Peptides against a protein of PDB entry 2XVC. Designs and how they scored, part 30

Target 1, 50 residues: chain A of PDB entry 2XVC
Amino acid sequence: ITERELLDYIVNNGGFLDIEHFSKVYGVEKQEVVKLLEALKNKGLIAVES

## One batch from the design tools (peptide; made by RFdiffusion4, then SolubleMPNN)

Design b2_p20_1_s1 (from b2_p20_1 with T2N W5K V8L E14K)
Fold by OpenDDE base, seed 1:
Structure b2_p20_1_s1 (fold): chain B 50 residues (1-50), chain A 20 residues (1-20)
Amino acid sequence: as target 1 above (50 residues)
Amino acid sequence: SNKLKIKLTEKGKKYLEEER
């Protein structure tokens, strides 16, 4: 999965992301999801509220 | 579960707009 794909998912899901759920459904390791989120955050594209 | 609420920044919104 790419940063763009994850970003699109987040937007399409109303801004909600359940890392455990996403990992199970899409077969992406939790640490990889976190890595992508950190990249998006570091680029200033997203803010994590919880 | 690890449920997060994520918000697009203005920069993020512009990024999506430019890439579409």
Scores: peptide ipSAE 0.681, ipTM 0.883, DockQ to the pose 0.846
Fold by OpenDDE base, seed 3:
Structure b2_p20_1_s1 (fold): chain B 50 residues (1-50), chain A 20 residues (1-20)
Amino acid sequence: as target 1 above (50 residues)
Amino acid sequence: SNKLKIKLTEKGKKYLEEER
């Protein structure tokens, strides 16, 4: 999964992301999801509120 | 838990619009 794909998912899911659930459903390692989130955050595209 | 609430910033909104 790419940063853009993850961002699209987040937006389409109302801003909610369950990392554990996402990992299981999409077959992406949790650490990879976190890496993508950190990239999005560092680029200033998202802010984590939880 | 692993459940997060994520806000799309204005920069993020512009990014999505530009890449659409």
Scores: peptide ipSAE 0.680, ipTM 0.883, DockQ to the pose 0.898
Fold by OpenDDE base, seed 5:
Structure b2_p20_1_s1 (fold): chain B 50 residues (1-50), chain A 20 residues (1-20)
Amino acid sequence: as target 1 above (50 residues)
Amino acid sequence: SNKLKIKLTEKGKKYLEEER
């Protein structure tokens, strides 16, 4: 999964992201999801609210 | 917790528009 694909998912999911759920459904390791989130955050594209 | 609430920044919004 790419950063763009994850970003699209987040937007389409109303900003909600359950890492465990996402990992299970899309077959992406949790650490990979976190890595992508950190990249998006570091680029200033997203803000983790809660 | 694994459940997060994420907000798209203005920069993020512009990014998505530019990539379309």
Scores: peptide ipSAE 0.680, ipTM 0.883, DockQ to the pose 0.908
Fold by OpenDDE base, seed 2:
Structure b2_p20_1_s1 (fold): chain B 50 residues (1-50), chain A 20 residues (1-20)
Amino acid sequence: as target 1 above (50 residues)
Amino acid sequence: SNKLKIKLTEKGKKYLEEER
């Protein structure tokens, strides 16, 4: 999965992301999801509120 | 739970517009 794909998912999901759920549904390792989130955050594209 | 709340920044919004 790419950063863009994850970003699209987040937007389409109202900004909510359950890492464990996402991992199970889309077959992406949890650590990979976290890595992508960190990248998006560091690029200033998202802000993690909770 | 393991649920996160993520906000798209203005930069993020522009990013999506430019890529689409």
Scores: peptide ipSAE 0.681, ipTM 0.883, DockQ to the pose 0.829

Design b2_p20_1_s2 (from b2_p20_1 with T2D K3R W5R E14K E19A)
Fold by OpenDDE base, seed 2:
Structure b2_p20_1_s2 (fold): chain B 50 residues (1-50), chain A 20 residues (1-20)
Amino acid sequence: as target 1 above (50 residues)
Amino acid sequence: SDRLRIKVTEKGKKYLEEAR
């Protein structure tokens, strides 16, 4: 999965992301999801509110 | 669970638009 694809998912999911759920459904390692989130955050594309 | 609430910034929205 790419940063763009994850960002698109977040938008379409109303801004919510359950890492455990996403990992199971899309077959992406939790560590990879976190890595992508950190990249998005560091690039100023997202802000984690909760 | 690992549920997060994420705000997509204007920069993020533009990025997504540009990438599509």
Scores: peptide ipSAE 0.723, ipTM 0.906, DockQ to the pose 0.814
Fold by OpenDDE base, seed 1:
Structure b2_p20_1_s2 (fold): chain B 50 residues (1-50), chain A 20 residues (1-20)
Amino acid sequence: as target 1 above (50 residues)
Amino acid sequence: SDRLRIKVTEKGKKYLEEAR
């Protein structure tokens, strides 16, 4: 999965992301999801609210 | 669960528009 695809997923999912659920459904390691989120955050594309 | 609330910034929204 790419940063763009994850960002698009977040938008289409109302801004919510369940890392455990996402990992199970899409077969992406939790560490990889976190890595992508950090990249998006560092680029100023997202902010984690809670 | 590992449920997070993510805010997509205006920059993020523009990024998606340009990528599509």
Scores: peptide ipSAE 0.722, ipTM 0.905, DockQ to the pose 0.818
Fold by OpenDDE base, seed 4:
Order: structure tokens, then C-alpha cells, then sequence
Structure b2_p20_1_s2 (fold): chain B 50 residues (1-50), chain A 20 residues (1-20)
């Protein structure tokens, strides 16, 4: 999965992301999801609120 | 919990619009 695809997913999911659920459904390792999130955050595209 | 609440910034929204 790409950063863009993850961002699009987040938007379409109302801004919520369950890392464990996402990992299971899409076959992406948790650490990879976190890595993508950190990239998005560092680029100023997202902010983690909780 | 692994559930996160994520805010997509205006920059992020525009980024997606441009990519579509």
C-alpha cells in the first residue's frame, strides 16, 4: 500500500484507523502502517488526534 | 487499542484531490 492509498482510506473511513484491523484485512504489517503514518505526518498531511 | 483518530489537514485534502 502507498501513502496516498492509506490517506485515501483514512478519509473514506471518517478519519479513523484501527492498525490491527487494517493489518489483518489488507495484509500490511503493523510496522509498515506506522511507517506510512509517520511519513504522512511528517509531510503535514495528517495529525494524529488520539 | 490500535484505533487512532486522524485529522487530515487541508494540505492532505488538497493532496488527494490533485491525485484523483
Amino acid sequence: as target 1 above (50 residues)
Amino acid sequence: SDRLRIKVTEKGKKYLEEAR
Scores: peptide ipSAE 0.722, ipTM 0.904, DockQ to the pose 0.855
Fold by OpenDDE base, seed 5:
Structure b2_p20_1_s2 (fold): chain B 50 residues (1-50), chain A 20 residues (1-20)
Amino acid sequence: as target 1 above (50 residues)
Amino acid sequence: SDRLRIKVTEKGKKYLEEAR
């Protein structure tokens, strides 16, 4: 999954992301999801609220 | 918990628009 695809997923999922759930459903390692989130955050594209 | 609430910034929204 690309950063863009993850960002789009987040939007389509109402801004919520369950890393464990996402990992299981989409077959992406949890650490990879975290890495993508960190990239998005560092680029100023997202902010983790809670 | 692995459940996160994520805010997509204006920059992020523009990014998606640009990518579409």
Scores: peptide ipSAE 0.722, ipTM 0.905, DockQ to the pose 0.873

Design b2_p20_1_s3 (from b2_p20_1 with T2D W5K E14K E19A)
Fold by OpenDDE base, seed 2:
Structure b2_p20_1_s3 (fold): chain B 50 residues (1-50), chain A 20 residues (1-20)
Amino acid sequence: as target 1 above (50 residues)
Amino acid sequence: SDKLKIKVTEKGKKYLEEAR
């Protein structure tokens, strides 16, 4: 999955992301999801609120 | 759980629009 695809998912999911759920559904390792999130955050594209 | 609430910035929104 790409950063863009993950970002699009987040938007379409109302800003919510369950890493465990996402990992299971989309077959992406949890550490990879975290890596993508960190990239998005570092680029100023997202902010983790809770 | 692993549930997060994420704010997509205006920059992020524009990024998506420009990439579509």
Scores: peptide ipSAE 0.719, ipTM 0.905, DockQ to the pose 0.835
Fold by OpenDDE base, seed 4:
Parts: C-alpha cells; structure tokens; sequence
Structure b2_p20_1_s3 (fold): chain B 50 residues (1-50), chain A 20 residues (1-20)
C-alpha cells in the first residue's frame, strides 16, 4: 500500500483508522501502517487527533 | 489503542485531489 492509498482510505473512512483492523483486513503489517502514517504526518498531510 | 482519529489537512486534501 502507498501513502496515497492510505490517505485516501482515511478520508473515505471519515478520518478514522483502526490500525489493528486495517492490518487484518488489508494484510499490511502494523509497523508498515505506522510508517506510512508517520510519513503522511511529516509531510503535513495529516494530524493525529486521538 | 490502535484506533485513531486523524485530521486530513488542507494540504492533504489538495494532495489527494491532484493525485486523482
């Protein structure tokens, strides 16, 4: 999965992301999801609220 | 908890629009 694809998912999911759920459904390792999130955050594309 | 609430910034929104 790419950063863009993850960002698109977040938008389409109302801003919610359950890393555990996402990992299981899409077969992406949790650490990879976190890596992508950190990239998105560092690029100023997202902010984690809770 | 692995459940997060994420705000997509205006930059992020524009990024998606440009990529589509």
Amino acid sequence: as target 1 above (50 residues)
Amino acid sequence: SDKLKIKVTEKGKKYLEEAR
Scores: peptide ipSAE 0.718, ipTM 0.905, DockQ to the pose 0.877
Fold by OpenDDE base, seed 3:
Structure b2_p20_1_s3 (fold): chain B 50 residues (1-50), chain A 20 residues (1-20)
Amino acid sequence: as target 1 above (50 residues)
Amino acid sequence: SDKLKIKVTEKGKKYLEEAR
């Protein structure tokens, strides 16, 4: 999965992301999801609220 | 907990619009 695809998912999911759930459904390692989130955050595209 | 609430910034929104 790409950064863009993850960002699109987040938008379409109302801003919510369950990393464990996402990992199981899409077959992406949790570490990879976190890596993508860090990239999005560092680029100023997202902010993690809670 | 693995559940996160994420704010997509204006920059992020524009990024998606440009990518589509």
Scores: peptide ipSAE 0.718, ipTM 0.905, DockQ to the pose 0.876
Fold by OpenDDE base, seed 5:
Structure b2_p20_1_s3 (fold): chain B 50 residues (1-50), chain A 20 residues (1-20)
Amino acid sequence: as target 1 above (50 residues)
Amino acid sequence: SDKLKIKVTEKGKKYLEEAR
């Protein structure tokens, strides 16, 4: 999954992201999801609220 | 917890708009 695809997922999911659930459903390692999130955050595209 | 609430910034929204 790309950064763009993850960002789009987040938008379509109302901003909610369950990393464990996402990992299971999409077959993406949790570490990879975190890596993508960090990239998005560092680019100023997202902010993690809770 | 692995459950996160994420805000997509205006920059992020514009990014997606451009990418579509």
Scores: peptide ipSAE 0.719, ipTM 0.905, DockQ to the pose 0.876

Design b2_p20_1_s4 (from b2_p20_1, 6 letters changed)
Fold by OpenDDE base, seed 4:
Structure b2_p20_1_s4 (fold): chain B 50 residues (1-50), chain A 20 residues (1-20)
Amino acid sequence: as target 1 above (50 residues)
Amino acid sequence: SNRLRIKLTEKGKEYLEKAR
């Protein structure tokens, strides 16, 4: 999964992301999801509120 | 909890607008 694909998912999901659920459904390791989120944060594209 | 609330910044919104 790419940063763009994850971003699109988040937007389409109303801004909510359950890392455990996403990992199970899409077959992406949790640490990879976190890595992508950190990249998006560092680029200033998202803010994580929890 | 593993459930996160994520918001697009203005920069993020602009990014998506340019890419779509």
Scores: peptide ipSAE 0.690, ipTM 0.890, DockQ to the pose 0.886
Fold by OpenDDE base, seed 2:
Structure b2_p20_1_s4 (fold): chain B 50 residues (1-50), chain A 20 residues (1-20)
Amino acid sequence: as target 1 above (50 residues)
Amino acid sequence: SNRLRIKLTEKGKEYLEKAR
């Protein structure tokens, strides 16, 4: 999965992301999801509030 | 649960708009 694909999912999901759920549904390792989130955050594209 | 709340920044919005 790419950063863009994850970003699209987040937007389409109303800004909510359950890492474990996402991992199970889309077959992406949890650590990979976290890595992508951190990249998006560091690029200033998202803010993680909780 | 394991649910995170994520906000799209203005930069993020611009990114999506430009990429589409």
Scores: peptide ipSAE 0.690, ipTM 0.890, DockQ to the pose 0.817
Fold by OpenDDE base, seed 1:
Structure b2_p20_1_s4 (fold): chain B 50 residues (1-50), chain A 20 residues (1-20)
Amino acid sequence: as target 1 above (50 residues)
Amino acid sequence: SNRLRIKLTEKGKEYLEKAR
């Protein structure tokens, strides 16, 4: 999965992301999802909250 | 589970506008 694909997913999912759920459904390692999120965050494209 | 709320910044919105 690419940064763009993850960003599109987040937007289409109303801004919510369940990392564990995403990992299971799309077969992407949790650490990879986190890495992509950090990249998007570092580029100033997203803000993350719990 | 690790449920996060992700918000697009204005920069993020601009990025998507230009990329689409």
Scores: peptide ipSAE 0.690, ipTM 0.891, DockQ to the pose 0.847
Fold by OpenDDE base, seed 5:
Structure b2_p20_1_s4 (fold): chain B 50 residues (1-50), chain A 20 residues (1-20)
Amino acid sequence: as target 1 above (50 residues)
Amino acid sequence: SNRLRIKLTEKGKEYLEKAR
């Protein structure tokens, strides 16, 4: 999965992301999802709230 | 909780618009 694909998913999912759920559904390692999120955040494209 | 609330910044919105 690419940064763009994850970003598209987030937008289409109303801005909500359950990492564990996403990992299970799309077969992506949780650490990979986190890596992509951090990349998006570092680029200033997203803000993460939890 | 494993659920995150992700907000798209203005920069992110611009990025998506330019990438399309």
Scores: peptide ipSAE 0.690, ipTM 0.890, DockQ to the pose 0.893

Design b2_p20_2_s1 (from b2_p20_2, 6 letters changed)
Fold by OpenDDE base, seed 4:
Structure b2_p20_2_s1 (fold): chain B 50 residues (1-50), chain A 20 residues (1-20)
Amino acid sequence: as target 1 above (50 residues)
Amino acid sequence: SNKLKIKITEKGKEYLEKTR
């Protein structure tokens, strides 16, 4: 999954992301999901609210 | 928790519009 694909998923899911669920459903390693989130955050495109 | 609430910033919204 790409950075943009994850961003699109987040938007389409109302901003909610269950990392473990996402990992299991889409076959993406949890650490990879976190890496992509960090990239999005570092670019100022997202903020983690909870 | 593995369950997160993510906010799309104004910059993020602008990015999404420009790359649509």
Scores: peptide ipSAE 0.711, ipTM 0.904, DockQ to the pose 0.885
Fold by OpenDDE base, seed 2:
Structure b2_p20_2_s1 (fold): chain B 50 residues (1-50), chain A 20 residues (1-20)
Amino acid sequence: as target 1 above (50 residues)
Amino acid sequence: SNKLKIKITEKGKEYLEKTR
């Protein structure tokens, strides 16, 4: 999965992301999801509110 | 649960528009 794909998912999911659920559904390791989130955050494209 | 709430910044929105 790419950063863009994850970003699109977040947008389409109303800004919510359940890492465990996403991992299971899309077959992406939780560590990879976190890595992508951190990249998006560091690029200033997202902010984690909770 | 493991649920996060994520905000798309203005920069993020701009990115989405430019790369669409």
Scores: peptide ipSAE 0.710, ipTM 0.904, DockQ to the pose 0.815
Fold by OpenDDE base, seed 5:
Structure b2_p20_2_s1 (fold): chain B 50 residues (1-50), chain A 20 residues (1-20)
Amino acid sequence: as target 1 above (50 residues)
Amino acid sequence: SNKLKIKITEKGKEYLEKTR
């Protein structure tokens, strides 16, 4: 999954992201999801609220 | 917790629009 694809998912999911659930459903390692999130955050495109 | 609430920033929204 790409950063853009994850970003699109977040938008389409109302901003909610369950990393464990996402990992299982989409077959992406949890570490990879976190890596992508950190990239998006570092680019200033997202903020983690809770 | 693995469950996160994520906000798309204004920069993020602008990015999404520009790359649409």
Scores: peptide ipSAE 0.711, ipTM 0.904, DockQ to the pose 0.898
Fold by OpenDDE base, seed 3:
Structure b2_p20_2_s1 (fold): chain B 50 residues (1-50), chain A 20 residues (1-20)
Amino acid sequence: as target 1 above (50 residues)
Amino acid sequence: SNKLKIKITEKGKEYLEKTR
């Protein structure tokens, strides 16, 4: 999965992301999801609210 | 829980529109 695909998912899911759920459904390692989130955050595209 | 609430920043919104 790419950064853009993850970003699209977040948008389409109302801004919510369950890392455990996402990992199971899409077969992506949790550490990879976190890596992509960090990339999006470092680019200033997202902020984690809670 | 690993559930997060994520805000799309203004920069993020601009990015999404630009790359639509």
Scores: peptide ipSAE 0.710, ipTM 0.904, DockQ to the pose 0.842

Design b2_p20_2_s2 (from b2_p20_2, 7 letters changed)
Fold by OpenDDE base, seed 1:
Structure b2_p20_2_s2 (fold): chain B 50 residues (1-50), chain A 20 residues (1-20)
Amino acid sequence: as target 1 above (50 residues)
Amino acid sequence: SNRLKIKITEKGKKYLEETR
């Protein structure tokens, strides 16, 4: 999965992301999801509100 | 795992529009 694909998912999912659920459904390691999120955050494209 | 709420920043929105 790419940063853009994750960003698109977040948008299409109303801004919500369950890392565990996403990992299971898309077969992406949790640490990889976190890495992509950090990249998006570092680029200033997203903010994690929890 | 907990459900995260993620905000798309104005920069993010601009990026999406520019790359769409």
Scores: peptide ipSAE 0.710, ipTM 0.904, DockQ to the pose 0.809
Fold by OpenDDE base, seed 5:
Structure b2_p20_2_s2 (fold): chain B 50 residues (1-50), chain A 20 residues (1-20)
Amino acid sequence: as target 1 above (50 residues)
Amino acid sequence: SNRLKIKITEKGKKYLEETR
Protein backbone atom coordinates (compact mmCIF):
# COMPACT_ATOMS: atom_id res chain seq x y z
CA ILE B 1 0.00 0.00 0.00
CA THR B 2 1.13 3.54 -0.78
CA GLU B 3 0.69 6.80 1.09
CA ARG B 4 -1.78 7.91 -1.58
CA GLU B 5 -3.83 4.74 -1.26
CA LEU B 6 -4.06 5.18 2.50
CA LEU B 7 -4.94 8.84 2.11
CA ASP B 8 -7.67 7.93 -0.38
CA TYR B 9 -9.04 5.38 2.05
CA ILE B 10 -9.15 7.92 4.87
CA VAL B 11 -11.00 10.41 2.68
CA ASN B 12 -13.43 7.80 1.42
CA ASN B 13 -14.01 6.57 4.96
CA GLY B 14 -15.09 9.95 6.28
CA GLY B 15 -11.77 10.65 7.94
CA PHE B 16 -11.91 7.59 10.16
CA LEU B 17 -9.31 4.86 10.35
CA ASP B 18 -9.30 1.77 12.51
CA ILE B 19 -5.73 0.54 12.20
CA GLU B 20 -6.48 -2.98 13.40
CA HIS B 21 -9.48 -3.30 11.11
CA PHE B 22 -7.60 -1.89 8.15
CA SER B 23 -4.70 -4.22 8.78
CA LYS B 24 -6.95 -7.26 8.82
CA VAL B 25 -9.03 -6.30 5.81
CA TYR B 26 -6.24 -5.17 3.52
CA GLY B 27 -3.47 -7.44 4.73
CA VAL B 28 -1.16 -4.60 5.68
CA GLU B 29 0.85 -4.88 8.85
CA LYS B 30 -0.15 -2.43 11.57
CA GLN B 31 3.34 -0.98 11.80
CA GLU B 32 3.25 -0.27 8.07
CA VAL B 33 -0.06 1.57 8.44
CA VAL B 34 1.42 3.63 11.27
CA LYS B 35 4.49 4.35 9.18
CA LEU B 36 2.35 5.64 6.34
CA LEU B 37 0.25 7.75 8.71
CA GLU B 38 3.35 9.30 10.19
CA ALA B 39 4.64 10.07 6.72
CA LEU B 40 1.37 11.77 5.82
CA LYS B 41 1.43 13.72 9.07
CA ASN B 42 5.05 14.75 8.65
CA LYS B 43 4.24 16.02 5.17
CA GLY B 44 1.48 18.13 6.68
CA LEU B 45 -1.25 16.35 4.74
CA ILE B 46 -3.19 15.05 7.74
CA ALA B 47 -3.74 15.74 11.41
CA VAL B 48 -4.82 13.07 13.87
CA GLU B 49 -7.64 14.46 15.99
CA SER B 50 -8.60 11.47 18.11
CA SER A 1 -11.17 -0.29 19.05
CA ASN A 2 -8.26 1.86 17.95
CA ARG A 3 -10.36 4.04 15.69
CA LEU A 4 -8.69 7.31 14.75
CA LYS A 5 -10.31 10.50 13.53
CA ILE A 6 -8.08 12.06 10.91
CA LYS A 7 -8.41 15.54 9.46
CA ILE A 8 -7.26 16.24 5.93
CA THR A 9 -5.41 19.54 6.08
CA GLU A 10 -5.75 22.26 3.47
CA LYS A 11 -2.38 21.12 2.18
CA GLY A 12 -3.72 17.58 2.00
CA LYS A 13 -6.79 18.71 0.10
CA LYS A 14 -4.63 20.62 -2.34
CA TYR A 15 -2.43 17.57 -2.78
CA LEU A 16 -5.46 15.42 -3.55
CA GLU A 17 -6.66 17.86 -6.18
CA GLU A 18 -3.24 18.16 -7.78
CA THR A 19 -2.73 14.41 -7.99
CA ARG A 20 -6.20 13.43 -9.12
Scores: peptide ipSAE 0.710, ipTM 0.903, DockQ to the pose 0.801
Fold by OpenDDE base, seed 4:
Structure b2_p20_2_s2 (fold): chain B 50 residues (1-50), chain A 20 residues (1-20)
Amino acid sequence: as target 1 above (50 residues)
Amino acid sequence: SNRLKIKITEKGKKYLEETR
């Protein structure tokens, strides 16, 4: 998936992301999800609250 | 836990509006 697709998912899911669940449902490796999140954070588009 | 709460920043909100 792309950074934009992950961002859209987060928005549509009320800001919540379960990495394990997402990985299982969408067939994306957990490491890849983390890399996408790091990219979004580094671009200043998101902040992880908890 | 693998469950995260993520905030969309003002920059993120602007990005979403610009790219829709």
Scores: peptide ipSAE 0.711, ipTM 0.903, DockQ to the pose 0.874
Fold by OpenDDE base, seed 2:
Structure b2_p20_2_s2 (fold): chain B 50 residues (1-50), chain A 20 residues (1-20)
Amino acid sequence: as target 1 above (50 residues)
Amino acid sequence: SNRLKIKITEKGKKYLEETR
């Protein structure tokens, strides 16, 4: 999965992301999801509110 | 649960628009 694909998912999911759920549904390792989130955050494209 | 709330920044919105 790419950063763009994850970003699209977040948008389409109302800004919510359950890492464990996402991992199970899309077959992406949890650590990979976290890595992508951190990249998006560090690029200033997202902010994690909670 | 393990649910995160994520905000798309203005920069993020611009990025989405530019790459659409």
Scores: peptide ipSAE 0.711, ipTM 0.903, DockQ to the pose 0.802

Design b2_p20_2_s3 (from b2_p20_2, 7 letters changed)
Fold by OpenDDE base, seed 5:
Structure b2_p20_2_s3 (fold): chain B 50 residues (1-50), chain A 20 residues (1-20)
Amino acid sequence: as target 1 above (50 residues)
Amino acid sequence: SDKLKIKITEKGKEYLKKTK
């Protein structure tokens, strides 16, 4: 999954992301999801609220 | 918890518009 694809997922999911659930459903390692989130955050495109 | 609430920033929204 790309950064853009994850960003699109977040948008389409109302901003909610369950990393464990996402990992299981999409077959992406949790570490990879976190890496992508960190990239998006570092680019200033997202903020993690809770 | 692995459950997160994520906000798309204004910069993120502009990015989404630009990168259709």
Scores: peptide ipSAE 0.699, ipTM 0.897, DockQ to the pose 0.890
Fold by OpenDDE base, seed 1:
Structure b2_p20_2_s3 (fold): chain B 50 residues (1-50), chain A 20 residues (1-20)
Amino acid sequence: as target 1 above (50 residues)
Amino acid sequence: SDKLKIKITEKGKEYLKKTK
């Protein structure tokens, strides 16, 4: 999965992301999801609210 | 669970508009 694909998922999911659920459903390692989130955050494209 | 609430920033929204 790419940064853009994850960003699109977040948008289409109302801003909610369950990392454990996403990992299980899409077969992406939790560490990879976190890495992508960190990239998006560092680029200023997202903010984690909770 | 590992449930997060994520905000798309204005920069993020601009990025989404700009990118196909």
Scores: peptide ipSAE 0.698, ipTM 0.897, DockQ to the pose 0.818
Fold by OpenDDE base, seed 3:
Structure b2_p20_2_s3 (fold): chain B 50 residues (1-50), chain A 20 residues (1-20)
Amino acid sequence: as target 1 above (50 residues)
Amino acid sequence: SDKLKIKITEKGKEYLKKTK
């Protein structure tokens, strides 16, 4: 999965992301999801609110 | 908990517009 794909998912999911759920559904390692989130955050494209 | 609420920043919104 790419950064853009994850970003699109977040947008389409109302801004909510359950890492455990996402990992199970899409077969992506939790560490990879976190890596992508960190990349998006570091680029200033997202902020984690909770 | 693994549940997060993510805010798309203005920069993020601009990015989405530009790349879509």
Scores: peptide ipSAE 0.698, ipTM 0.898, DockQ to the pose 0.877
Fold by OpenDDE base, seed 4:
Structure b2_p20_2_s3 (fold): chain B 50 residues (1-50), chain A 20 residues (1-20)
Amino acid sequence: as target 1 above (50 residues)
Amino acid sequence: SDKLKIKITEKGKEYLKKTK
């Protein structure tokens, strides 16, 4: 999965992301999801609210 | 918890529009 794909998912999911759920559904390692999130955050594209 | 609430920044919104 790419950063853009994850970003699109977040948008389409109303901003909510359950890392465990996402990992299980899409077969992506949890650490990979976190890596992508951190990339998006570092680029200033997202902010984690909770 | 693995459940997160993510905010798309204005920069993020512009990025989405630009790369749509």
Scores: peptide ipSAE 0.699, ipTM 0.898, DockQ to the pose 0.895

Design b2_p20_2_s4 (from b2_p20_2, 6 letters changed)
Fold by OpenDDE base, seed 4:
Structure b2_p20_2_s4 (fold): chain B 50 residues (1-50), chain A 20 residues (1-20)
Amino acid sequence: as target 1 above (50 residues)
Amino acid sequence: SNKLKIKLTEKGKEYLEKTK
């Protein structure tokens, strides 16, 4: 999965992301999801609220 | 927690519009 694909998912899911659920459904390692989130955050594209 | 609430920033919104 790419940063863009994850971003699209987040937007389409109303901003909610359950990392464990996402990992299970999409077969992506949890640490990879976190890595992508960190990239998006570092680029200033997202902010984590909870 | 594994459950997150994520906000799209203005920069993020602009990014999505530019990269449609």
Scores: peptide ipSAE 0.686, ipTM 0.894, DockQ to the pose 0.904
Fold by OpenDDE base, seed 1:
Structure b2_p20_2_s4 (fold): chain B 50 residues (1-50), chain A 20 residues (1-20)
Amino acid sequence: as target 1 above (50 residues)
Amino acid sequence: SNKLKIKLTEKGKEYLEKTK
């Protein structure tokens, strides 16, 4: 999965992302999801809340 | 679970508009 694909998913999912769920459904390592999120955040494209 | 709430920034919105 690419940064853009993850970004599109986030937008289409109302901004919600369950990392564990996403990992299971899409077969992407949790660490990879986090890496992509960090990239998007570092580029200033998203803000992560928790 | 590791559920996050993520917001698209203005820069992010601009990025999506700029990119088909």
Scores: peptide ipSAE 0.686, ipTM 0.895, DockQ to the pose 0.820
Fold by OpenDDE base, seed 3:
Structure b2_p20_2_s4 (fold): chain B 50 residues (1-50), chain A 20 residues (1-20)
Amino acid sequence: as target 1 above (50 residues)
Amino acid sequence: SNKLKIKLTEKGKEYLEKTK
């Protein structure tokens, strides 16, 4: 999965991301999801609210 | 927690529009 694909998912899911759920559904390691989130955050594209 | 609420920043919104 790419950063853009994850970003699209987040937007399409109302800004919510359940990392555990996402990992199970999409077969992506949790640490990979976190890596992508950190990339998006570091680029200033997202902020984590909760 | 594994469940997050994520805000799309203005920069993020601009990015999405630019990369449509």
Scores: peptide ipSAE 0.685, ipTM 0.894, DockQ to the pose 0.894
Fold by OpenDDE base, seed 2:
Structure b2_p20_2_s4 (fold): chain B 50 residues (1-50), chain A 20 residues (1-20)
Amino acid sequence: as target 1 above (50 residues)
Amino acid sequence: SNKLKIKLTEKGKEYLEKTK
Protein backbone atom coordinates (compact mmCIF):
# COMPACT_ATOMS: atom_id res chain seq x y z
CA ILE B 1 0.00 0.00 0.00
CA THR B 2 1.17 3.53 -0.78
CA GLU B 3 0.93 6.67 1.30
CA ARG B 4 -1.69 7.98 -1.12
CA GLU B 5 -3.80 4.86 -0.82
CA LEU B 6 -3.70 5.05 2.96
CA LEU B 7 -4.54 8.74 2.86
CA ASP B 8 -7.50 8.06 0.60
CA TYR B 9 -8.71 5.36 2.95
CA ILE B 10 -8.49 7.67 5.94
CA VAL B 11 -10.45 10.39 4.18
CA ASN B 12 -13.09 7.99 2.95
CA ASN B 13 -13.38 6.50 6.42
CA GLY B 14 -14.18 9.79 8.08
CA GLY B 15 -10.71 10.18 9.48
CA PHE B 16 -10.85 7.02 11.53
CA LEU B 17 -8.29 4.28 11.33
CA ASP B 18 -8.15 1.09 13.35
CA ILE B 19 -4.66 -0.18 12.68
CA GLU B 20 -5.41 -3.74 13.72
CA HIS B 21 -8.57 -3.88 11.65
CA PHE B 22 -6.91 -2.29 8.65
CA SER B 23 -4.02 -4.70 8.88
CA LYS B 24 -6.33 -7.70 8.87
CA VAL B 25 -8.59 -6.47 6.09
CA TYR B 26 -5.97 -5.16 3.70
CA GLY B 27 -3.16 -7.55 4.52
CA VAL B 28 -0.72 -4.84 5.53
CA GLU B 29 1.53 -5.33 8.52
CA LYS B 30 0.74 -3.03 11.43
CA GLN B 31 4.27 -1.67 11.51
CA GLU B 32 3.96 -0.74 7.84
CA VAL B 33 0.73 1.14 8.51
CA VAL B 34 2.44 3.04 11.32
CA LYS B 35 5.36 3.82 9.04
CA LEU B 36 3.05 5.27 6.42
CA LEU B 37 1.19 7.31 9.02
CA GLU B 38 4.45 8.74 10.31
CA ALA B 39 5.40 9.70 6.78
CA LEU B 40 2.09 11.45 6.19
CA LYS B 41 2.37 13.23 9.53
CA ASN B 42 5.95 14.31 8.93
CA LYS B 43 4.92 15.72 5.55
CA GLY B 44 2.30 17.77 7.32
CA LEU B 45 -0.58 16.13 5.48
CA ILE B 46 -2.34 14.71 8.53
CA ALA B 47 -2.62 15.26 12.24
CA VAL B 48 -3.24 12.36 14.58
CA GLU B 49 -5.76 13.54 17.16
CA SER B 50 -6.33 10.43 19.22
CA SER A 1 -9.08 0.32 21.21
CA ASN A 2 -6.53 0.57 18.42
CA LYS A 3 -8.68 3.16 16.68
CA LEU A 4 -7.12 6.50 15.76
CA LYS A 5 -8.77 9.75 14.79
CA ILE A 6 -6.89 11.48 12.01
CA LYS A 7 -7.51 14.91 10.57
CA LEU A 8 -6.54 16.05 7.10
CA THR A 9 -4.60 19.30 7.23
CA GLU A 10 -5.03 22.12 4.74
CA LYS A 11 -1.79 20.98 3.20
CA GLY A 12 -3.23 17.50 2.96
CA LYS A 13 -6.35 18.80 1.26
CA GLU A 14 -4.25 20.75 -1.19
CA TYR A 15 -2.19 17.66 -1.85
CA LEU A 16 -5.25 15.61 -2.70
CA GLU A 17 -6.50 18.25 -5.11
CA LYS A 18 -3.17 18.66 -6.84
CA THR A 19 -2.57 14.95 -7.19
CA LYS A 20 -6.10 14.14 -8.21
Scores: peptide ipSAE 0.686, ipTM 0.895, DockQ to the pose 0.827

